# Ledger of designs, part 283: peptides against a protein of PDB entry 6UG1

Target 1, 304 residues: chain A of PDB entry 6UG1
Amino acid sequence: SNEERKRRKYFHMLYLVCLMVHGFIRNEWINSKRLSRKLSNLVPEKVFELLHPQKDEELPLRSTRKLLDGLKKCMELWQKHWKITKKYDNVGLYMRTWKEIEMSANNKRKFKTLKRSDFLRAVSKGHGDPDISVQGFVAMLRACNVNARLIMSCQPPDFTNMKIDTSLNGNNAYKDMVKYPIFWCEVWDKFSKKWITVDPVNLKTIEQVRLHSKLAPKGVACCERNMLRYVIAYDRKYGCRDVTRRYAQWMNSKVRKRRITKDDFGEKWFRKVITALHHRKRTKIDDYEDQYFFQRDESEGIPD
Target 2, 301 residues: chain A of PDB entry 6UG1 as posed
Amino acid sequence: SNEERKRRKYFHMLYLVCLMVHGFIRNEWINSKRLSRKLSNLVPEKVFELLHPQKDEELPLRSTRKLLDGLKKCMELWQKHWKITKKYDNEGLYMRTWKEIEMSANNKRKFKTLKRSDFLRAVSKGHGDPDISVQGFVAMLRACNVNARLIMSCQPPDFTNMKIDTSLNAYKDMVKYPIFWCEVWDKFSKKWITVDPVNLKTIEQVRLHSKLAPKGVACCERNMLRYVIAYDRKYGCRDVTRRYAQWMNSKVRKRRITKDDFGEKWFRKVITALHHRKRTKIDDYEDQYFFRRDESEGIPD

## One batch from the design tools (peptide; made by RFdiffusion4, then SolubleMPNN)

Design b2_p30_6_s4 (from b2_p30_6, 16 letters changed)
Fold by OpenDDE base, seed 3:
Structure b2_p30_6_s4 (fold): chain B 304 residues (1-304), chain A 30 residues (1-30)
Amino acid sequence: as target 1 above (304 residues)
Amino acid sequence: SVLEEVLKKSELEIEEEDKDRFEYLLNLLN
């Protein structure tokens, strides 16, 4: 019905706000000074120097290569630190079906909310799920004075899916779900004036995204619980930005149709949400990023 | 809370009937 469509949009909006607020809170927690002091000790001086290369005036690409090497070594150090990767409870922050949401509302299960103290302890010990691990990696880079963002691919229920039963029961469902990350890192390259994408945990990859990312879900089974729609960036100064355009090859033709921002009401609403979570002034980094997004939008064009 | 502030600034109200679902979502996401 038209009413059911409105209800699903409403729940999608509420769920999206909750997810975005979760990302904001986790981004605040990883700014812990106590955690920062502990995690900085994981990074040797030689690796710190690679993270902070001098500007090569002849070939700025040499400085970017040093930064990339430093980030690779940080990923290796992080793998040594991280002792226990826990499986997600159920589906974690991956996309739930409408049936799962309905069934979950009936189950008054006291979900144990992870307290800030428990999170900081988990990161410090290297024990937790992949999301905690990625968040801890961002904290380690920030502890080394790297301009690292926490990236979250928000997975609200698909309001465009009007099917009643979307049972995704299959033996491989978990493997397909976790094939692509929900959380990752971006690092500002001051030499190239671009964000570097870092997945330290799942794919263990570093990318300079041009048109497509390896982190973008591919294939039907992977996209069932991980639809690239809302990729939100949280920086160390409590900036909040929609960076979906970086990771979406087909923003205009495919991704926009699955977002609340497909209409003017949803666009205005989502802008209010971003503005509410954005607690810093604009910087030249934001100008370079917006210019890149503009160029990517022009290059995609309007789908015929 | 950060959530209440974002809801207020976005003019998105939680219907009373959905509070239990929202609490579940909040508990899932915290």
Scores: peptide ipSAE 0.632, ipTM 0.934, DockQ to the pose 0.784; fails the geometry check
Fold by OpenDDE base, seed 5:
Structure b2_p30_6_s4 (fold): chain B 304 residues (1-304), chain A 30 residues (1-30)
Amino acid sequence: as target 1 above (304 residues)
Amino acid sequence: SVLEEVLKKSELEIEEEDKDRFEYLLNLLN
């Protein structure tokens, strides 16, 4: 019905706000000074120097290569630190079906909320789910004075799916779900004036995204619980930005149709949400990023 | 809370009937 369509849109919006607030809170927690002091000790001086290369005036690409090598070594150090990767409880922050949402209202499962103290302990010990691990990696880079963002792919229920969802049951569903990350890192390259994408946990990859990212879910089974729609960046200064354009090849033709921002009302509403979570002034880094997004929109063109 | 502030600034109200679902979301996400 039209009512059910409105209800699904409403729940999508509510879920999206909750997910974006979760990302904001986790971004605050990883700014812990106590955690920072512990995690900085994981990074040897030689690796710290690679993270902070001098500008090569002859070939700025040499400086970028040093930074990339430093980030690779940081990923290796992080793998040594991270002792236990826990499975998600149920589906974690991956996309729920409409049926799962409906059934969850009836099951007042007391989810044990992970407190800030428990999170900081988990990161410090290297024990937790993949999301905690990524968040801890961002904290380690920030402890090394790297301009690292926490990236979250927000997975609200698909308001464009009007089917009665069957429960996605089975062990294969979990493997397909976790094939692509929900959380990752971006690092500012001051030499190329671009964000570097880092997945330290899942795919263990570093990318300079041009048109395609390896982190973008591919295939029907993977997209059932992980649809690239809302990729939100949280920086060390409590900036909040929509960076979906970086990771979406087909932003205009495919991704926009599955976002609340498909219409003017949803665009205005989503801008209010971003503005509410954005607690810093604009910087030249934002200008370079917006210019990159503009060029990507022009290059994609208007879908026929 | 950060959530209440974002809901207020986005003009998104939680329906009374959905409070239980919202508590679940809060407990899941916070």
Scores: peptide ipSAE 0.632, ipTM 0.934, DockQ to the pose 0.780
Fold by OpenDDE base, seed 2:
Structure b2_p30_6_s4 (fold): chain B 304 residues (1-304), chain A 30 residues (1-30)
Amino acid sequence: as target 1 above (304 residues)
Amino acid sequence: SVLEEVLKKSELEIEEEDKDRFEYLLNLLN
């Protein structure tokens, strides 16, 4: 019905706000001074120097290569630190079906909320789920004065799915779900004026995204619980930015149709949400990023 | 809370009937 379509949009909006607030809170937690002091000790001086290369005036690419090598070594150090990767409880922050949402109202399961103290302990010990591990990696880079963002792929329920029964069939549902990450890292390259994408945990990859990312979910089974729609970046100064354009190959033709921002009302509403979570002034980094997004929109063209 | 501030600034009200679902979602995510 039209009523059910409105209700699904409403729940999509509520879920999206909650997920974005979760990302904001985790971004505050990883700014812990106590955690920073512990994690900085994991990075030897030689790796710290690679993270902070001098500007090569002859060939700026050499400085970017040093930074990339430093980030690779940080991923290796992080793997040594991380002792236990726990499975997610149920589906974690992956997308729930409408049926699962409807049924969840009946199940007053007391979820143990992860407290800030428990999170900080988990990161310090290297024991937790993949999301905690990624968040801890971002904290380690921030402890080394690297301009690292926490990236979250927000997975609200699909308001474009009007099927009543959205039961997911299959024994491999968990493997397909976790094939692509929900959380990752971006690092500012001051030499190339671009964000470097880092997945330290899942795909263990570093990429300079041009047209497409390896982190973008592909295939029907993987997209059932992980649809690239809302990729939100949280920086060390409590900036909040929509960076979906970086990871979406087909933003205009495909991704936009699955977002609340497909219409003017949803666009205005989503801007209010981003603005509410954005607690810093604009910087030149934001200008370079917006210019990159503009160029990506022009290069995609208008969908036929 | 950060959530209440975002809801207020986005002019997104929670319907009374959905408060329990929303509390569940909050407890899941926070």
Scores: peptide ipSAE 0.641, ipTM 0.944, DockQ to the pose 0.745
Fold by OpenDDE base, seed 4:
Structure b2_p30_6_s4 (fold): chain B 304 residues (1-304), chain A 30 residues (1-30)
Amino acid sequence: as target 1 above (304 residues)
Amino acid sequence: SVLEEVLKKSELEIEEEDKDRFEYLLNLLN
């Protein structure tokens, strides 16, 4: 019905706000000065120097290569620090079906809210789920004065799916779900004027995304609980930005149709949400990023 | 809360019937 469509959009919006606020809160927690002091000690001076290369005036690419090598070493150091990767409880922050949302209202399971203190302890000990691990990695880079963003792929329920039940593949459902990350890192390369994508936990990869990312979910089974729709970036200065364009190959043709921003009302609403979460002034980094997104939109074209 | 501020600024109200679902979501996400 039209009412059911409205209700699904409403729940999608509500869920999206909750997810985006969760990302904001986790981004605040990883700015902890106490955590920063502990995590900086994981990075030896030689690796710190690679994270902060001098500008090579002859070939700026050499400076980028040093930064990439520093980030690789940081991933290796992080793997040594992280002792216990917990499985997600149920589906974690992956996409729920409409049926699961309806059934969840009946399950008064008091989820133990992860308090800030528990999070900081988890990161400090290297014990937690993959999301906590990624968030801790971002904290470590920030502790080394790296301009690192926390990236979150927000997975609200699919308001375009009008089916009550989505037949999820039973066998390997968890494996397919966790094949691609929900959280990752971006690092600003001041030499190339680009964001470097870092997945320290799942794919253990570093990318300079041009057209395609390995972090973009592919295949039906993986996309059931992880649809690339809302990739939100949280920086160390409490900036909040939609960076979906970086990771979406087909933003205009495919991704936009599954976003609340498909219409003017949803676009205006989503801008209000981003603005509410964006607590810093615009910078030249934002200008370079917006220029990159513009070029990506032009290169994709308008879908026929 | 950050959530209440974002809801207010985005003009998104939580329907009373959905408060329990929302509390569940909050408990899941916090």
Scores: peptide ipSAE 0.638, ipTM 0.942, DockQ to the pose 0.819

Design b2_p30_7_s1 (from b2_p30_7, 11 letters changed)
Fold by OpenDDE base, seed 2:
Structure b2_p30_7_s1 (fold): chain B 304 residues (1-304), chain A 30 residues (1-30)
Amino acid sequence: as target 1 above (304 residues)
Amino acid sequence: MGEEILKKLIEELEKEFPDVKIPKKLLDLL
């Protein structure tokens, strides 16, 4: 019905706001001065120097290579720090089915929201789920004065799925769900004027994304709970930006159709949400990023 | 800050969808 379509659009928007605010709150928590002082001690001077290379005037690529080596060593140091990776409780922040949403409305289950103190303790001990681990890695890089963003792939329910009963009864449902991350890191490369993608926990990869990322979910089973639609970047200065264009190969042809921003109303609403979460002035880094997104949009073309 | 932003954004969303009652319990899932 038209009513069920309106209801699903509404719940999609509600969950999207909630997830985006969750990312904002976690981004605030990882800016903890107490956590920063503790995590900076994990990074030896030699690795700190690699994170802050001098500009090579002859070959700027040498400076980027030093930064990449520093980031690789930081991932290795982070793995040594992180002792226990917990499984997610239920589906974590992965996409819920419409049936699961309807069932949850009936169930009085008190979800015990993780408090700031418990989060900071988890990161400090190296004990937590993959999301806490990624968030802690971003905190460590920020503690080393690296311009690191927390990235979140927001997974609201699919308002374009009009099927009532999507029972995900597969034995491998959890493995397929966690195959791709929900949280990762981006690091600003001041030499190449690009964001470097870092997944320190799941795929343990560093990428200079040109056209596609390894972090973009592929295959039907993985996309059931992880659809790349809203990749939100949270910086150390409380900037909030939609960076979906970086990770979406087919933004115009495929991804836009699954976003609330497919219509003018949804676009205006989503811009209001981003604006409400964006607490800094525009910078030259945003100009370089917008130019990159423009070039990526032109290069995709208009879908036939 | 984040919780206040959330509250405001939900109140705005409720104005755009006056016919859609959110179960208040769904907000406790956040």
Scores: peptide ipSAE 0.424, ipTM 0.882, DockQ to the pose 0.575
Fold by OpenDDE base, seed 4:
Structure b2_p30_7_s1 (fold): chain B 304 residues (1-304), chain A 30 residues (1-30)
Amino acid sequence: as target 1 above (304 residues)
Amino acid sequence: MGEEILKKLIEELEKEFPDVKIPKKLLDLL
């Protein structure tokens, strides 16, 4: 019905706001001065120097290579720090089905929201889910004065799915769900004027994304709970940016159709949400990023 | 800060969808 379409649109928007604010709050928590002091001690001077290479005037790529090596070593150090990776409770922040949403509305189970103190303790001990681990990794890089962003792939329910939920195939559902991350890191490369993608936990990969990312979910089973639609970047200065274009190969042809921003109402609304979460002035880094997104939109073309 | 932002954004969303009641429990999922 039209009512069910309206309801699903509403719940999509509600979950999207909630997820985006969750990312914002986690981004604030990882800016903790107390956490920063603890995590900086995990990074030896030699690795810190690699994270802050001098500009090679002859070949800027040499400086980028040092930064990449520093980031690789940081991932190795982070793996040594992280002692216990907990499974997600149920589906974590992966996409829920409409049936699961309806059932959860009826369930009296209080989700125990992780308090800031508990989060900081979890990161400091190296005990938590993969999301906490990624967030802690971003905190460690920020503690080393690296311009690292927290990236969140927001997974609101699919408002474009009007089907009654088919039962997700049980046995591999968790493995397929967690095959791709919800949270990752981006690091600003001041030499190449690009964001470097870092997944320290799931795929354990570093990418300079050109046209596609390894972090983009592939295959039907993986996309059931992880659809690349809203990749939000949270920086150390409380900037909030939609970076979906980086990770979406087919933004215009495929991804846009699954976003609230497919229509003018949704675009205006989503822009208000981004604006409410964006607490810094524009910088030249944003200009380089917007130029990159523009070039990616032109290169994709208009879908036939 | 984040909770206040969330409250405002929810209140704005409720104005756009007056017929749709937020299940109070959905906020406990966050």
Scores: peptide ipSAE 0.426, ipTM 0.883, DockQ to the pose 0.545
Fold by OpenDDE base, seed 3:
Structure b2_p30_7_s1 (fold): chain B 304 residues (1-304), chain A 30 residues (1-30)
Amino acid sequence: as target 1 above (304 residues)
Amino acid sequence: MGEEILKKLIEELEKEFPDVKIPKKLLDLL
């Protein structure tokens, strides 16, 4: 019905706001001065120097290569720090089905929300789920004065799926769900004027994204609970930006059709949400990023 | 700060969808 279509749009928007605010709160928590002092001690001086290379005026690529080597060593140090990777409780922050949403509305199960104190303890001990681990890695890079962003792929329920029964049957459902991350890191390369993508936990990869990312979910089974639609970046200065264009190969042809921003109402609403979460002035880094997104939109073209 | 932003954004969303009752339990998910 038209009513059920309106209801599904509403629940999509509600979950999207909740997820985006969750990312904002986690981004505040990883700015903890107490956590920063503990995590800076994990990075030896030789690795700190690689994270802060001098500008090579003859070949700026040499400075980028040092930064990439420093980030690789930080991932290795982080893997040594992280002792226990917990499984997600149920589906974590992956996409719920419409049936699961209806059933959960009836169940009185209090979700145990992780308190700030418990989060800081989990990161300090190296004990937690993959999301806590990624968030802690961003905190370690920030403790080393690296301009690192927390990235979140927000997974609201699919309002474009009008099927009643989306029963996800299969023994591999959890493995397919966690194949791609929900959280990762970006690091600003001041030499190339680009964001470097870092997944320290799941795929353990560093990328300079050109046309597509390895972090973008592929295949039907993986896309059931993880669809690339809303990739939100949270910086150390409480900036909030939509960076979906970086990770979407087919933004205009495929991704846009599955976003609330497909119509003018949804675009205006989503801009209000971003504005409410964006607490800093514009910088030249934002100008370089917007120029890159513009070039990516022109290069994709208009879908036939 | 984040909780106050969330309350305001939910209140705005409720005004745009007056016929849709939020299950109070969804706020316990955060």
Scores: peptide ipSAE 0.430, ipTM 0.885, DockQ to the pose 0.533
Fold by OpenDDE base, seed 5:
Structure b2_p30_7_s1 (fold): chain B 304 residues (1-304), chain A 30 residues (1-30)
Amino acid sequence: as target 1 above (304 residues)
Amino acid sequence: MGEEILKKLIEELEKEFPDVKIPKKLLDLL
């Protein structure tokens, strides 16, 4: 019905706002000065120097290679720090089905929201779910004065799925769900003027994304709970940016159709949400990023 | 800050969807 379409659009928007604010709050928590002091001690001087290479004027790519080597060593150090990777409670921040949403509306279960103190303790001990681990890795890089962003792939329910029963097949559902991350890191490369993608926990990969990322879900089973639609970047200065274009090969042809921003109303609303979460002035880094997104839109073209 | 931003954004969303009741527990997911 038209009512059910309106209801699903509403729940999509509501979950999207909740998820985006969750990312904003976690981004504040990882800026903790107390956490920063603890995590900086995990990074030896030799690795710190690789994170802060001098500009090679002859070949700027040499400086980027040092930064990439520093980031690789930081991932190895982070794996040594992280002792216990907990499973998610239920589906974590992965996409819920419409049936699960309806059932949860009836269920009196209080979700115990993780308090800031408990989060900081979890990161400090190296005990938590993969999302806490990624967030802690971003905190460690920020503690080393690296311009690292927290990236969140927001997974609101699919308002384009009008099927009543969206029950997922049970047995492999968790493995397929967690195959790709919800949270990752981006690091600013001041030499190449690009963001470097870092997944320290799930795929354990570093990428200079050109057309596609390994972090983009591929295949039906993993896309049931993880659809690349809203990739939001939270920086150390409380900037909030939509970076979906980096990770979406087919933004115009495929991804846009599954976003609230498919129409002018949804675009205006989503810009309002981004604006409410963006607490810094524009920088030259934003100019380079927007130029990259523009070039990616031109190179994809208009879908036939 | 984040909770206040959330509250405002929800209140705005409710104005756009007056017929849709927010399940109170969705706020407990944050």
Scores: peptide ipSAE 0.422, ipTM 0.884, DockQ to the pose 0.506

